# Peptides against a protein of PDB entry 4AID, part 64

Target 1, 242 residues: chain A of PDB entry 4AID
Amino acid sequence: FDIKRKTIEWGGKTLVLETGRIARQADGAVLATMGETVVLATAVFAKSQKPGQDFFPLTVNYQEKTFAAGKIPGGFFKREGRPSEKETLVSRLIDRPIRPLFVKGFKNEVQVVVTVLQHDLENDPDILGMVAASAALCLSGAPFMGPIGAARVGWVDGAYVLNPTLDEMKESKMDLVVAGTADAVMMVESEIQELSEEIVLGGVNFAHQQMQAVIDAIIDLAEHAAKEPFAFEPEDTDAIKA

## One batch from the design tools (peptide; aimed at target 1 P147)

Design b2_p29_8_s3 (made by RFdiffusion4, then SolubleMPNN; from b2_p29_8, 14 letters changed)
Fold by OpenDDE base, seed 5:
Structure b2_p29_8_s3 (fold): chain B 242 residues (1-242), chain A 29 residues (1-29)
Amino acid sequence: as target 1 above (242 residues)
Amino acid sequence: AKYIERRPPEELIRERAEEVRRKVRELAK
């Protein structure tokens, strides 16, 4: 077993990114742990494009296992076979920042699956799932212009809080989720209670700064564990306008 | 290293920065 692991301190918590133990059949697979919350992200991509493929076929599926549902608030009513509202929202939350980061012209099928294996009721698996998905894509060899980092930002007692616990979020006037690369913020989603633009923008900047340690951790893991890069040459899109 | 860093093009970075600024303004209203 060639297990590679990166461990960092992040927002006063230990983040662990691990590859090589499970899901070896995937192009990339990462176990991410924060506290006692554990997610598995897998990335699989087709090695050829389907004939006549005109769009980029990315699918992102976030799922919470039924045995974890007994610990997850609202998990008691998971209808077998349909994603919950949370699973649908988090799937979109992961999809949005990664979709534009594939090399232009790449139209091979890509599937990202994020599975919540354990939930500690303190650390939300959505942020961890975003980080794990990013890491799995970087390990896969797919033509992905990542990594992305992600962070949740709260506003508690007039200060920014990185990745607030579910209990701290009850006192927060902001639920701000940010995803980005080293150089750019790629996505912002937020629920806010009467906060100024200055506070919200400051939260975005705070998140982007705090996620750099995660981005660096993914790069370090990828340098040691990534598969051979898939040979993809972008189609010269300037030649089609002639 | 097998990993090759790929950076988004500046055009995409700019587009996303404008989108984020717009989103922030929409949230704060």
Scores: peptide ipSAE 0.450, ipTM 0.909, DockQ to the pose 0.846
OpenDDE base, seeds 1, 2, 3, 4: peptide ipSAE 0.444, 0.444, 0.427, 0.448; ipTM 0.907, 0.907, 0.902, 0.908

## One batch from the design tools (peptide; aimed at target 1 C138 A222)

Design b2_p30_1 (made by RFdiffusion4)
Pose (drawn by RFdiffusion4):
Structure b2_p30_1 (pose): chain A 242 residues (1-242), chain P 30 residues (1-30)
Amino acid sequence: as target 1 above (242 residues)
Amino acid sequence: SDNPYLYAKPPEELIEEMEEEVLEHVKEEA
């Protein structure tokens, strides 16, 4: 039972989100393609709370398979091993904006794994990785507040540029990743060539405008394919507090 | 079936906190 939101031509690049063919045993699994870079994002959460668990346990593992680029690993063991700098950075890049959007009071194990299956030498899977992770979360049925969008905004020839490619990045004076909900920007991360607060803030806003088409697309797939929502009521400590 | 989480909005306190953090980061990177 296969389903796509393949629409979203997004910033001139085709973005496809598919579910129901791969990883059917996960709560949420989405194969996401942008251009020809492909990642599988899976989301599983435990249907129970561990005794005495006192914080919300969430793990995000982003991993790149070197076959995603047609190469065998250079390491003595010719297999992927410990995460690189890029994999741990991208893992925090997904975790940061998601961790706060789970319902206050929820403390079940949640694991989201994103695996890079194909890299097209143009479209960085890191942003795509974020989008696919958000899509799988919405489909899983966990208490995860609305979808997240994300984008990289560059600054080339005096104009904002959405999801610039790796070659376009050579000419950019700004590298800004923004992830947000429909209402709000949830995170920023950037490296900037001494641009003003105004332009930087402009890029943040441009990104939040440009990522709406993605949130829409996730909401659209969730309308066709999401699992039943997991019932979770927080405790009404309201009266005790007053 | 209806899914309350798809259209759930974060609390205003969280939105204000994130706005403060974003503005501090923008100021530092400027």

Design b2_p30_1_s1 (made by RFdiffusion4, then SolubleMPNN; from b2_p30_1, 11 letters changed)
Fold by OpenDDE base, seed 4:
Structure b2_p30_1_s1 (fold): chain B 242 residues (1-242), chain A 30 residues (1-30)
Amino acid sequence: as target 1 above (242 residues)
Amino acid sequence: MYNPYLYAKPPEELIKKWEEEIKEKVKKLS
């Protein structure tokens, strides 16, 4: 196996991004680990557009496997079939920042699947899933103007906390999820308990600063392990600015 | 291998749009 791995320290935790061991049939595949939480992201894209395709067919599916779901706080043993509310929400959370980063005019089918393989009950797999999905797309060769980074920010004892544990989140006055590129914040989702605009904006800026290390790690991994970029010529030359 | 997509940037107009959307969202959250 030609295994490539990037390891960084991120918010006092070790983040590992690995490719080449599993899901080699995908265009991109990343095993991401933080603590003992483990997710597998796969990206697959069609090499041609379907006849008459008029929209960009991106599907993002975040899944918690039944063996992991039974350990997740508030997780019920899923009966087969319907995504949970959490899976639906996290799928949207991953979809929103990646969708606008595909080159304009690309209408080939893209499927991103994020699977929670292990949950340590401390590190939420949603942020890890966002990072892994970004990395898998960057490795795939798809016309994706990534990477994105992501971070969760808490507000505990008058300070910002990067990727608070589930226990730290019980004491947090803020659950702020931020996603963006190196250059810009694209998405903010938050549950806030009576915090000032200044504190919230500071949290967004803090998240954007802290995600740069993740973005750089994905770039480094992609430079060493990405597939050949898919030859796509957009009709609009302004669709890609170098 | 050089990946042109990895170093590509969205149009500045989109970046500005996102920045304004984020500012407005932050105001609504506070």
Scores: peptide ipSAE 0.435, ipTM 0.895, DockQ to the pose 0.854
OpenDDE base, seeds 1, 2, 3, 5: peptide ipSAE 0.399, 0.413, 0.385, 0.407; ipTM 0.887, 0.884, 0.881, 0.890

Design b2_p30_1_s2 (made by RFdiffusion4, then SolubleMPNN; from b2_p30_1, 10 letters changed)
Fold by OpenDDE base, seed 5:
Structure b2_p30_1_s2 (fold): chain B 242 residues (1-242), chain A 30 residues (1-30)
Amino acid sequence: as target 1 above (242 residues)
Amino acid sequence: MENPYLYAKPPQELIEKQQEEILEKVKELS
């Protein structure tokens, strides 16, 4: 198999993005690892628009499989066939920053599936899932103006912490999830405890700075491993600025 | 072939709108 891998140190943890081993039938497929947390992201897109398609049919599904449930906090209560509250929330966290980055007028079906394969009980698979989904889309050849990066920011002992562990998060006054491109923040979600707007804005900026290494890693992987870009002619020539 | 999407920037109007929404959200959180 032609396996391509990018490895970086990120927030004191090893991030690995790998393609070419699993899900080769997808348009893009990335096995992402941070610490011992492992996710598989796949991107598939239709090569034609359905007749009468009036909206952009993007579906994002984040899934924590039952085989990982013994290592996933709260994983024991997953009923087959319905997403958990966590799976629904994380699917939205992935969807929100990527949806606006598709070329205007593209209305082919796109399906992103993120599957948690392993959880280390330290590194939350949500951030890793966002990164993996971004990478899978960039590898797919879809008209996606990515990559996005993502980061979680904590506030522990009066300092910002990049991607705090689940244990560090118990002491954190902030759970700030940020996603963005190289140039712009595209999404912010936060749960905060009695923090100033200044600290939160500082956290957004910190996250955006820290995710650049991930964006660069996805670009490097895509330069080596991406499929040929899908030939899409946007109705509006201003929809893509190189 | 150079990937036209990998280095593409979204329309400035989209970025500006998103930044406004983020700023409003951050203000609501504090």
Scores: peptide ipSAE 0.403, ipTM 0.849, DockQ to the pose 0.865
OpenDDE base, seeds 1, 2, 3, 4: peptide ipSAE 0.391, 0.398, 0.387, 0.402; ipTM 0.845, 0.842, 0.843, 0.849

Design b2_p30_1_s3 (made by RFdiffusion4, then SolubleMPNN; from b2_p30_1, 9 letters changed)
Fold by OpenDDE base, seed 4:
Structure b2_p30_1_s3 (fold): chain B 242 residues (1-242), chain A 30 residues (1-30)
Amino acid sequence: as target 1 above (242 residues)
Amino acid sequence: MYNPYLYAKPPEELIKELEREILEKVKELS
């Protein structure tokens, strides 16, 4: 098996992005690890458009499987068959920044599935899932103008904290999730406790700066392990700018 | 392998709109 791996130090933790070991039937598949939290992201896309398809059929599904439920906060009561509130929220967090990065006019079905395989009770798999999904899309050959990076920013003792642990988040006045490309912020979600606009904006900038290492890591992985780009000619020649 | 999508940028108009929306959202959250 041709296993490719990229490892970086990120926020004082080791981030590992691996491809080629599992889920080889997908167009792209990435096993991402931070601490002992492990997620599998898979990207699959149809090689043709369905007749009469009028919208871009992107589906993002983040899943915290029942086998991990005993290791996932709030997972003890997960019934099979309906996404939890968290699974629904994280699916949207992944969807929002990636959706606008598909080449205009591409209407082939795309399915992104992020599965939490392990949770260490310190590192939340949501950010890791966003990163893994981005990497899987970049590896797939889909017409995706990624990668995106993602970061969570806390505000603890008057300082920004990159990807705070679940315990550090209890002391944080900010839960700021940012996703973006190398050049632009694509998504911000935040829960804030009485912080100034300046601090929040500074948090967005901090997140965008800190995610560059992740973006670079995904690019490096894709340069070595990506499938051939899907041959897609957009109707609009301005849909891709170099 | 060269991947044109990996180095592609979204339209500048989209970026500017998203940046505006984000700035507005940040103001609403503060």
Scores: peptide ipSAE 0.316, ipTM 0.790, DockQ to the pose 0.846
OpenDDE base, seeds 1, 2, 3, 5: peptide ipSAE 0.286, 0.300, 0.291, 0.298; ipTM 0.778, 0.776, 0.774, 0.782

Design b2_p30_1_s4 (made by RFdiffusion4, then SolubleMPNN; from b2_p30_1, 8 letters changed)
Fold by OpenDDE base, seed 5:
Structure b2_p30_1_s4 (fold): chain B 242 residues (1-242), chain A 30 residues (1-30)
Amino acid sequence: as target 1 above (242 residues)
Amino acid sequence: MENPYLYAKPPEELIEKMREEILKKVKELA
């Protein structure tokens, strides 16, 4: 197997992005690890548009496997066939920043699947899933103007904390999730406890700065392992509305 | 082959739109 791997230290943890071992049938596939949390992201896209397709058919599915649920706090027995509230929320967290980054006029089906393979009870797989999904899309050759990075920011003892552990989050006055490109913040979600706008905005800036190392790591991986870029030529009618 | 998407900057209009949405979101959270 031609395995490509990028490893960085990020927020005091080792982030590993690996491709070429698993899900080789996908357009892009990334095994991402942070601590002992492990996710598999796959990206698949259609090579043609369906006749009459009028919207961009992007589907993002985040899934936590039941064997990980025995370790995941609050992991109730998932009935097969319906996403949990968490899975639905995380699927949206991944979808929101990536959806606007596809080349305008691209209406081929795109499916991103993020599967939690392991959870260490310290590192939440949501941020890792966002990073892995971004990397899988960049590897796929899809007309995706990524990568995105992502970060969680806590506010503990009057300081920003990058990707706080689940235990550190209990003491955090902020749960701020940020995603963005090298150039722009694309998504913010936050739960906060009596914090100023200045602290929250500072957290967004902190997250955007800290995710650059992840963006660079995805770029480096893609330079060495991406498929040939899909030759997408938007129809002239869609280009004029850009 | 050089990947034209990997280094593509999103349209400035999109960046500005997102900036406005993010600033609005931050204000709504605080």
Scores: peptide ipSAE 0.461, ipTM 0.893, DockQ to the pose 0.899
OpenDDE base, seeds 1, 2, 3, 4: peptide ipSAE 0.445, 0.449, 0.432, 0.447; ipTM 0.888, 0.888, 0.882, 0.889; seed 1 fails the geometry check

Design b2_p30_2 (made by RFdiffusion4)
Pose (drawn by RFdiffusion4):
Structure b2_p30_2 (pose): chain A 242 residues (1-242), chain P 30 residues (1-30)
Amino acid sequence: as target 1 above (242 residues)
Amino acid sequence: PVEWWKAKPPEELVEEAEEEVLEEVKELAE
């Protein structure tokens, strides 16, 4: 039972989100393609709380398979091993904006795994990895507040540029990743060539405008394919506090 | 049933996230 939101031509690149064919046993699994870069994002959460668990346990593992680029690993063991700098950075990049959007009071194990299956030498899977992770979370049924969008905004020839490719990045004076909900920007990360607060802030806002098409697309797939929502009421400590 | 994928974050969280983003933007602009 296969389902796509393949629409969203997004910033001139085709973004497809598919579910129900791959990884059916995960709570949420989305194969996401942008251009010809492909990642599988899976989301599983435990249906129970561990005794005495006192914080919200969430793990995000982003991993690149070297076959995603047609190469065998250079390591002595010719197999992927410990995460690289890029994999741990991208893992925090997904975790940061998601961790706060789970319902206050929820402490079940949640694991989201994003695996890079194909890299097209143009579209960085890191942003795509964020979008696919958000899509799988919505589909899983966990208490995860609305979808997250994300984008990279560059600054080339005096204009904002959405999701610039790797070659376009050589000419950019800004590298800004923004992830947000429909209402709010949730995270920023950047490296900037001494641009003003105004332009930087402009890029953040441009990104938040440009990522709406993605949130819409996730909401659209969730309307056709999401699992039943997991019931979770927080405790009404409201009367005790007053 | 609450359709979590349509839920919105509280205003307090939105305001906190906005303040943090603005502080990080000021730091980047330096």

Design b2_p30_2_s4 (made by RFdiffusion4, then SolubleMPNN; from b2_p30_2, 14 letters changed)
Fold by OpenDDE base, seed 3:
Structure b2_p30_2_s4 (fold): chain B 242 residues (1-242), chain A 30 residues (1-30)
Amino acid sequence: as target 1 above (242 residues)
Amino acid sequence: MVKWYLAKPSEELKEKWAKEVREKVRKLAE
């Protein structure tokens, strides 16, 4: 196996991005670890467009496997074949920031699957799943203008907290999830309890600053492990080529 | 050969996203 790994310290936790060991049949595959939470992201894309395809067929599936369900809050009552409410919400959370970053005119089928393999009861796999999906797409060679980073921001005892633990979130007045590229914030989702616009905006900026290390880590991994880029010509020069 | 992970979205898209984010933040703080 040709295993490539990138490790960074992020918010006082170790983030590891690994490729080359598992799911080698995918176009891109990343095993991501934060603390002791582990997710596998796979990206596959068709090498041709289906006849008559008129929209971009992107599917994002976030799933929590039954073997991990015993350690995942609310994971005990999973019906086979139907996503839970959480799985549906997180799938959408991952989909939203990645969908706009595909090159205009690309209409080949793309499937991203994020699987929770382990949960440490401290680090929520949703943020890790976003990071892993971004990395897998960057490694795949698909015409994806990533990477994206992601971060959760809490407001605890009058301060911003990067990726608060599940226990810290109980005391947080803010649950702010931010996703973006190196240069732009793309998505904000939040539950807020009576906070000023200034504090919330400060949280967005804090998240964007903190995710730069993750974005850089994905780029570094891609420089060493990415497949050859898929040959595609965009319809419009919406992509600035570096 | 373009490395897609080094490609960047247009300024127009970034401005659109920035506007949407600002508006969302405003609504969340109300």
Scores: peptide ipSAE 0.560, ipTM 0.932, DockQ to the pose 0.907
OpenDDE base, seeds 1, 2, 4, 5: peptide ipSAE 0.554, 0.559, 0.557, 0.562; ipTM 0.930, 0.932, 0.931, 0.931; seed 5 fails the geometry check

Design b2_p30_3 (made by RFdiffusion4)
Pose (drawn by RFdiffusion4):
Structure b2_p30_3 (pose): chain A 242 residues (1-242), chain P 30 residues (1-30)
Amino acid sequence: as target 1 above (242 residues)
Amino acid sequence: PVKWWLAKPPEELVEEMEEEVMEEVKELAE
């Protein structure tokens, strides 16, 4: 039972989100393509709370398979091993904006894994990885508040540029990743060539405007394919507090 | 049943994140 939201031509690039064919045993699994870069994002959460668990345990693993680029690993063991700098950075890049959007009071294990299956030498899978992770979370049924969008905004020839490619990045004076909900920007991360607060802030806002088409697309797939929501009521400590 | 994928974050969290973003933007602009 296969389902896509393949629409979203997004910033001139085709973004497809598919579910129901791959990884059916995960709570949420989405194969996401943008251009010709492909990642599988899976989301599983435990249906129970561990005794005495006192914080929300969430793990995000982002991993690149070198076959995503037609190469065998250079390491002595010719197999991927410990995460690189890029994999741990991208893992925090997904974790940061998601961790706060789980319902306050929820402490079940949650694991989201995003695997890079194909890289097209143009579209960085890092942003795509964020969107696919968000899509799988919505589909899983876990207490995860609305979808997250994300984008990279560059600054080329005096204008904002959405999801610039790797070659476009050579000419950009800004590298800003923003992830947000429909209402709010949730995270920023950037490297900037001494641009003003105004332009930087402008890029953040441009990104939040440009990522709406993605949140819409996730909401659309969730309308057709999400699992039953996991019931979770937080404790009404409201009367005790007052 | 609450459709979590339509839920919105609380205003307190939204304001907190807005403040943190503004602090990070000011730091980047330095």

Design b2_p30_3_s1 (made by RFdiffusion4, then SolubleMPNN; from b2_p30_3, 10 letters changed)
Fold by OpenDDE base, seed 5:
Structure b2_p30_3_s1 (fold): chain B 242 residues (1-242), chain A 30 residues (1-30)
Amino acid sequence: as target 1 above (242 residues)
Amino acid sequence: MVKWYKAKPSEELIEEMKKEVLEKVKELAK
């Protein structure tokens, strides 16, 4: 097994991004761990466009299939049944920031699947899933102009908190999820309890600053483990600053 | 061959997304 791993300290927690051990059949596959929460992200893309395809066929599926401690599936499996409300929301949360980053004119089918393998009841797998999906896409060779980072920001006792635990979130006046590239914020979602625009904007900026370490970690992993980039020529060459 | 994860989106897209984010922030703070 050619296992590549990147480990960083992020918000006082250890983030591990690993590839090469699981889901080798995917174009990109990343096992991401924070605390004892573990997610598997896989990215698969078609090598040709379907005849008559007029839109970009991206599908993102987030699923929570928690296994008991020590059960890591040897491969990817699709959950049976309808997604929960949470699974639907998180799937959209992952989709929104990545969709615009595909090269214009690329209309090959892309499937991103994020599976929660373990949940520690402290670290929410949604942020970890966003990071893992970003990494998997970067490793896949797909024409994805990532990586994105992601962060959750709380407001506790008059301060920003990066990726608050579920318990810390009970005391938070803000649940702010931010995703972006190195250069730009791409998505913001929030539930806020009577906070000023200044505090919210400060939270967005805080998140964007804090996610740079994750973005750099994904790039470092990709430099060592990414597949050859898919040969794609955009219709509009001005859309890609190489 | 360009490594896609080193490619950057257009300035136009970045500006559009920044605008959308700013609008969203304003909506959340009302």
Scores: peptide ipSAE 0.501, ipTM 0.897, DockQ to the pose 0.907
OpenDDE base, seeds 1, 2, 3, 4: peptide ipSAE 0.492, 0.499, 0.490, 0.494; ipTM 0.895, 0.900, 0.896, 0.900

Design b2_p30_3_s2 (made by RFdiffusion4, then SolubleMPNN; from b2_p30_3, 14 letters changed)
Fold by OpenDDE base, seed 1:
Structure b2_p30_3_s2 (fold): chain B 242 residues (1-242), chain A 30 residues (1-30)
Amino acid sequence: as target 1 above (242 residues)
Amino acid sequence: MKKWYKAKPPQELIEELKKEVKEKIKELSK
């Protein structure tokens, strides 16, 4: 197997992005690890458009498998086959920033599946899942103008905390999830406890700065492991700078 | 061929998304 791996230190934790070992049937596949939380992202795209396809058929499915979920507090009663509230929410968190980055006019079916393989009960797999999905798409050769990075920002004791642990989040006055490209923030979601606009804006900027290392890591991985770019002519070629 | 992961989205799209993010931040801070 031609295994490619990128490892970075990110927020005091080791982030590992790996490809080539598993899910080789996918167009892109990334095993991402942070702490002892492990996710597998796969990207598959159709090589042709269905006749009469009028919308971009992107499906994002985040899943916490029962073997991982059995260790997750509240995961005990996942009925097989129905997404939990968390799985639905995280699927949307992944979908929102990636959807607009597909080349305009591309209407081939795209399926992104993020599977939680292991959960350490400290590192939430949602951010890791966003990163892994971005990486898998970049490796796939799909006309995805990524990568995106993602970060969670907490506000603990008057300071920003990058990707707070589940325990640190109990003391946080902010749960700010940010996704973006190298150049721009694409998505913000937050739950906040009476914080100023200045602190929230500072948190977004902090997240965007901190995700650059992840974006760079995905690019580096893609330089070594990406499939050939899918030949697609955008509707507006002049608007796309490479 | 252009590597898609090096391609930049249209500036108009980026400006729209920046506006949406700015509006969201303002909503969150009220």
Scores: peptide ipSAE 0.501, ipTM 0.898, DockQ to the pose 0.881
OpenDDE base, seeds 2, 3, 4, 5: peptide ipSAE 0.061, 0.489, 0.182, 0.233; ipTM 0.428, 0.894, 0.563, 0.747

Design b2_p30_3_s4 (made by RFdiffusion4, then SolubleMPNN; from b2_p30_3, 12 letters changed)
Fold by OpenDDE base, seed 5:
Structure b2_p30_3_s4 (fold): chain B 242 residues (1-242), chain A 30 residues (1-30)
Amino acid sequence: as target 1 above (242 residues)
Amino acid sequence: MKKWYLARPPEELIEKLAKEVKEKVKKLAE
């Protein structure tokens, strides 16, 4: 087993990104752990385009295993066979920042699956899932101009909190999810309680700064474990600095 | 071969996304 692992301290927690243990049949596969929350992200892409394909066929599926549902708040009513509201929302949350980072003209089918394997009831698997999906895509060799980082920012007692626990979030006046590259913020989702634009913008900047360590960790993992880059020639070569 | 995970998105795309984020943040604070 050729297991590659990157471990960093991130917001006072240990983030572990691991590849090579499971899901070897995928183009990229990453186990991501924060606390005792564990997610598996897999990335699979077609090596050819379907005839007549006119759009980029990206599918992102976030799922929480039913055995974890008994521990996950609100998991009690998972109808077998339909994604929960949370699963649907998190799937979109992962999709949005990654979709624009595929090389223009790439229209091969891409499937990203994020599976929550364990939940510690402190660390939400959504942020971890975003990070894992980013890492899996970077390892896959797909023409994905990642990595993205992601962070949740709370506002507790007049300060920003990186990736607040579920209990800390009860006291937070902000639930701000940010995703971005090393160079730019690409996505913001937020629920806020009467906060100024200045505080929200400060939260975005804080998130972007804090996610750099994650981006660097994904790059380091990819340097050691990524598959050969898929040979793809973009229609506009001048647009891609690599 | 080009490492895709080291490739940078086109500047035009970055600028577009940054604008969308800024507009969204403004909307959230209103």
Scores: peptide ipSAE 0.489, ipTM 0.886, DockQ to the pose 0.905
OpenDDE base, seeds 1, 2, 3, 4: peptide ipSAE 0.482, 0.480, 0.478, 0.480; ipTM 0.884, 0.882, 0.882, 0.883

Design b2_p30_4 (made by RFdiffusion4)
Pose (drawn by RFdiffusion4):
Structure b2_p30_4 (pose): chain A 242 residues (1-242), chain P 30 residues (1-30)
Amino acid sequence: as target 1 above (242 residues)
Amino acid sequence: SVEEALEKVVEEGFEKVEENADALRELAKF
């Protein structure tokens, strides 16, 4: 039972989100393609709380398979091993904006794994990885508040540029990754060539405008394919506090 | 500074999420 939101031509690049064919045993699994870069994002959460668990345990693992680029690893063991700098950075890049959007009071194990299956030498999977992770979360049925969008905004020839490619990045004076909900920007990360607060803040806002088409697309797939929502009421400590 | 301005934008995002938590929970019921 296969389902896509393949629409979203997004910033001139085709973004496809597919579910129901791959990884059917995960709570949420989405194969996401943008251009010809492909990642599988899976989301699983425990249906129970561990005794005495006192914080929300969430793990995000982002991993690149070297076969995503047609190469065998250079390591002595010819197999991927410990995460690189890029994999741990991207893992925090997904975790940061998601961790606060789980319902306050929820403390079940949640694991989201994103695996890079194909890299097209143009579209960085890091942003795509964020979008696919958000899509799988929505589909899983966990208490995850609305979808997250994300984009990279560059600054080339005096204009904002959405999801610039790797070659476009050589000419950009800004590298800003933004992830947000429909209402709010949830995270920023950037490296900037001494641009003003105004332009930087402009890029953040441009990104939040440009990522709406993605949130819409996730909401659309969730309307056709999400699992039943996991019931979770927080405790009404409201009367005790007053 | 540029960093402080960015932190403010992020903080405002968290405030908005707190204010609209019920609506976001309803939305999550798809």

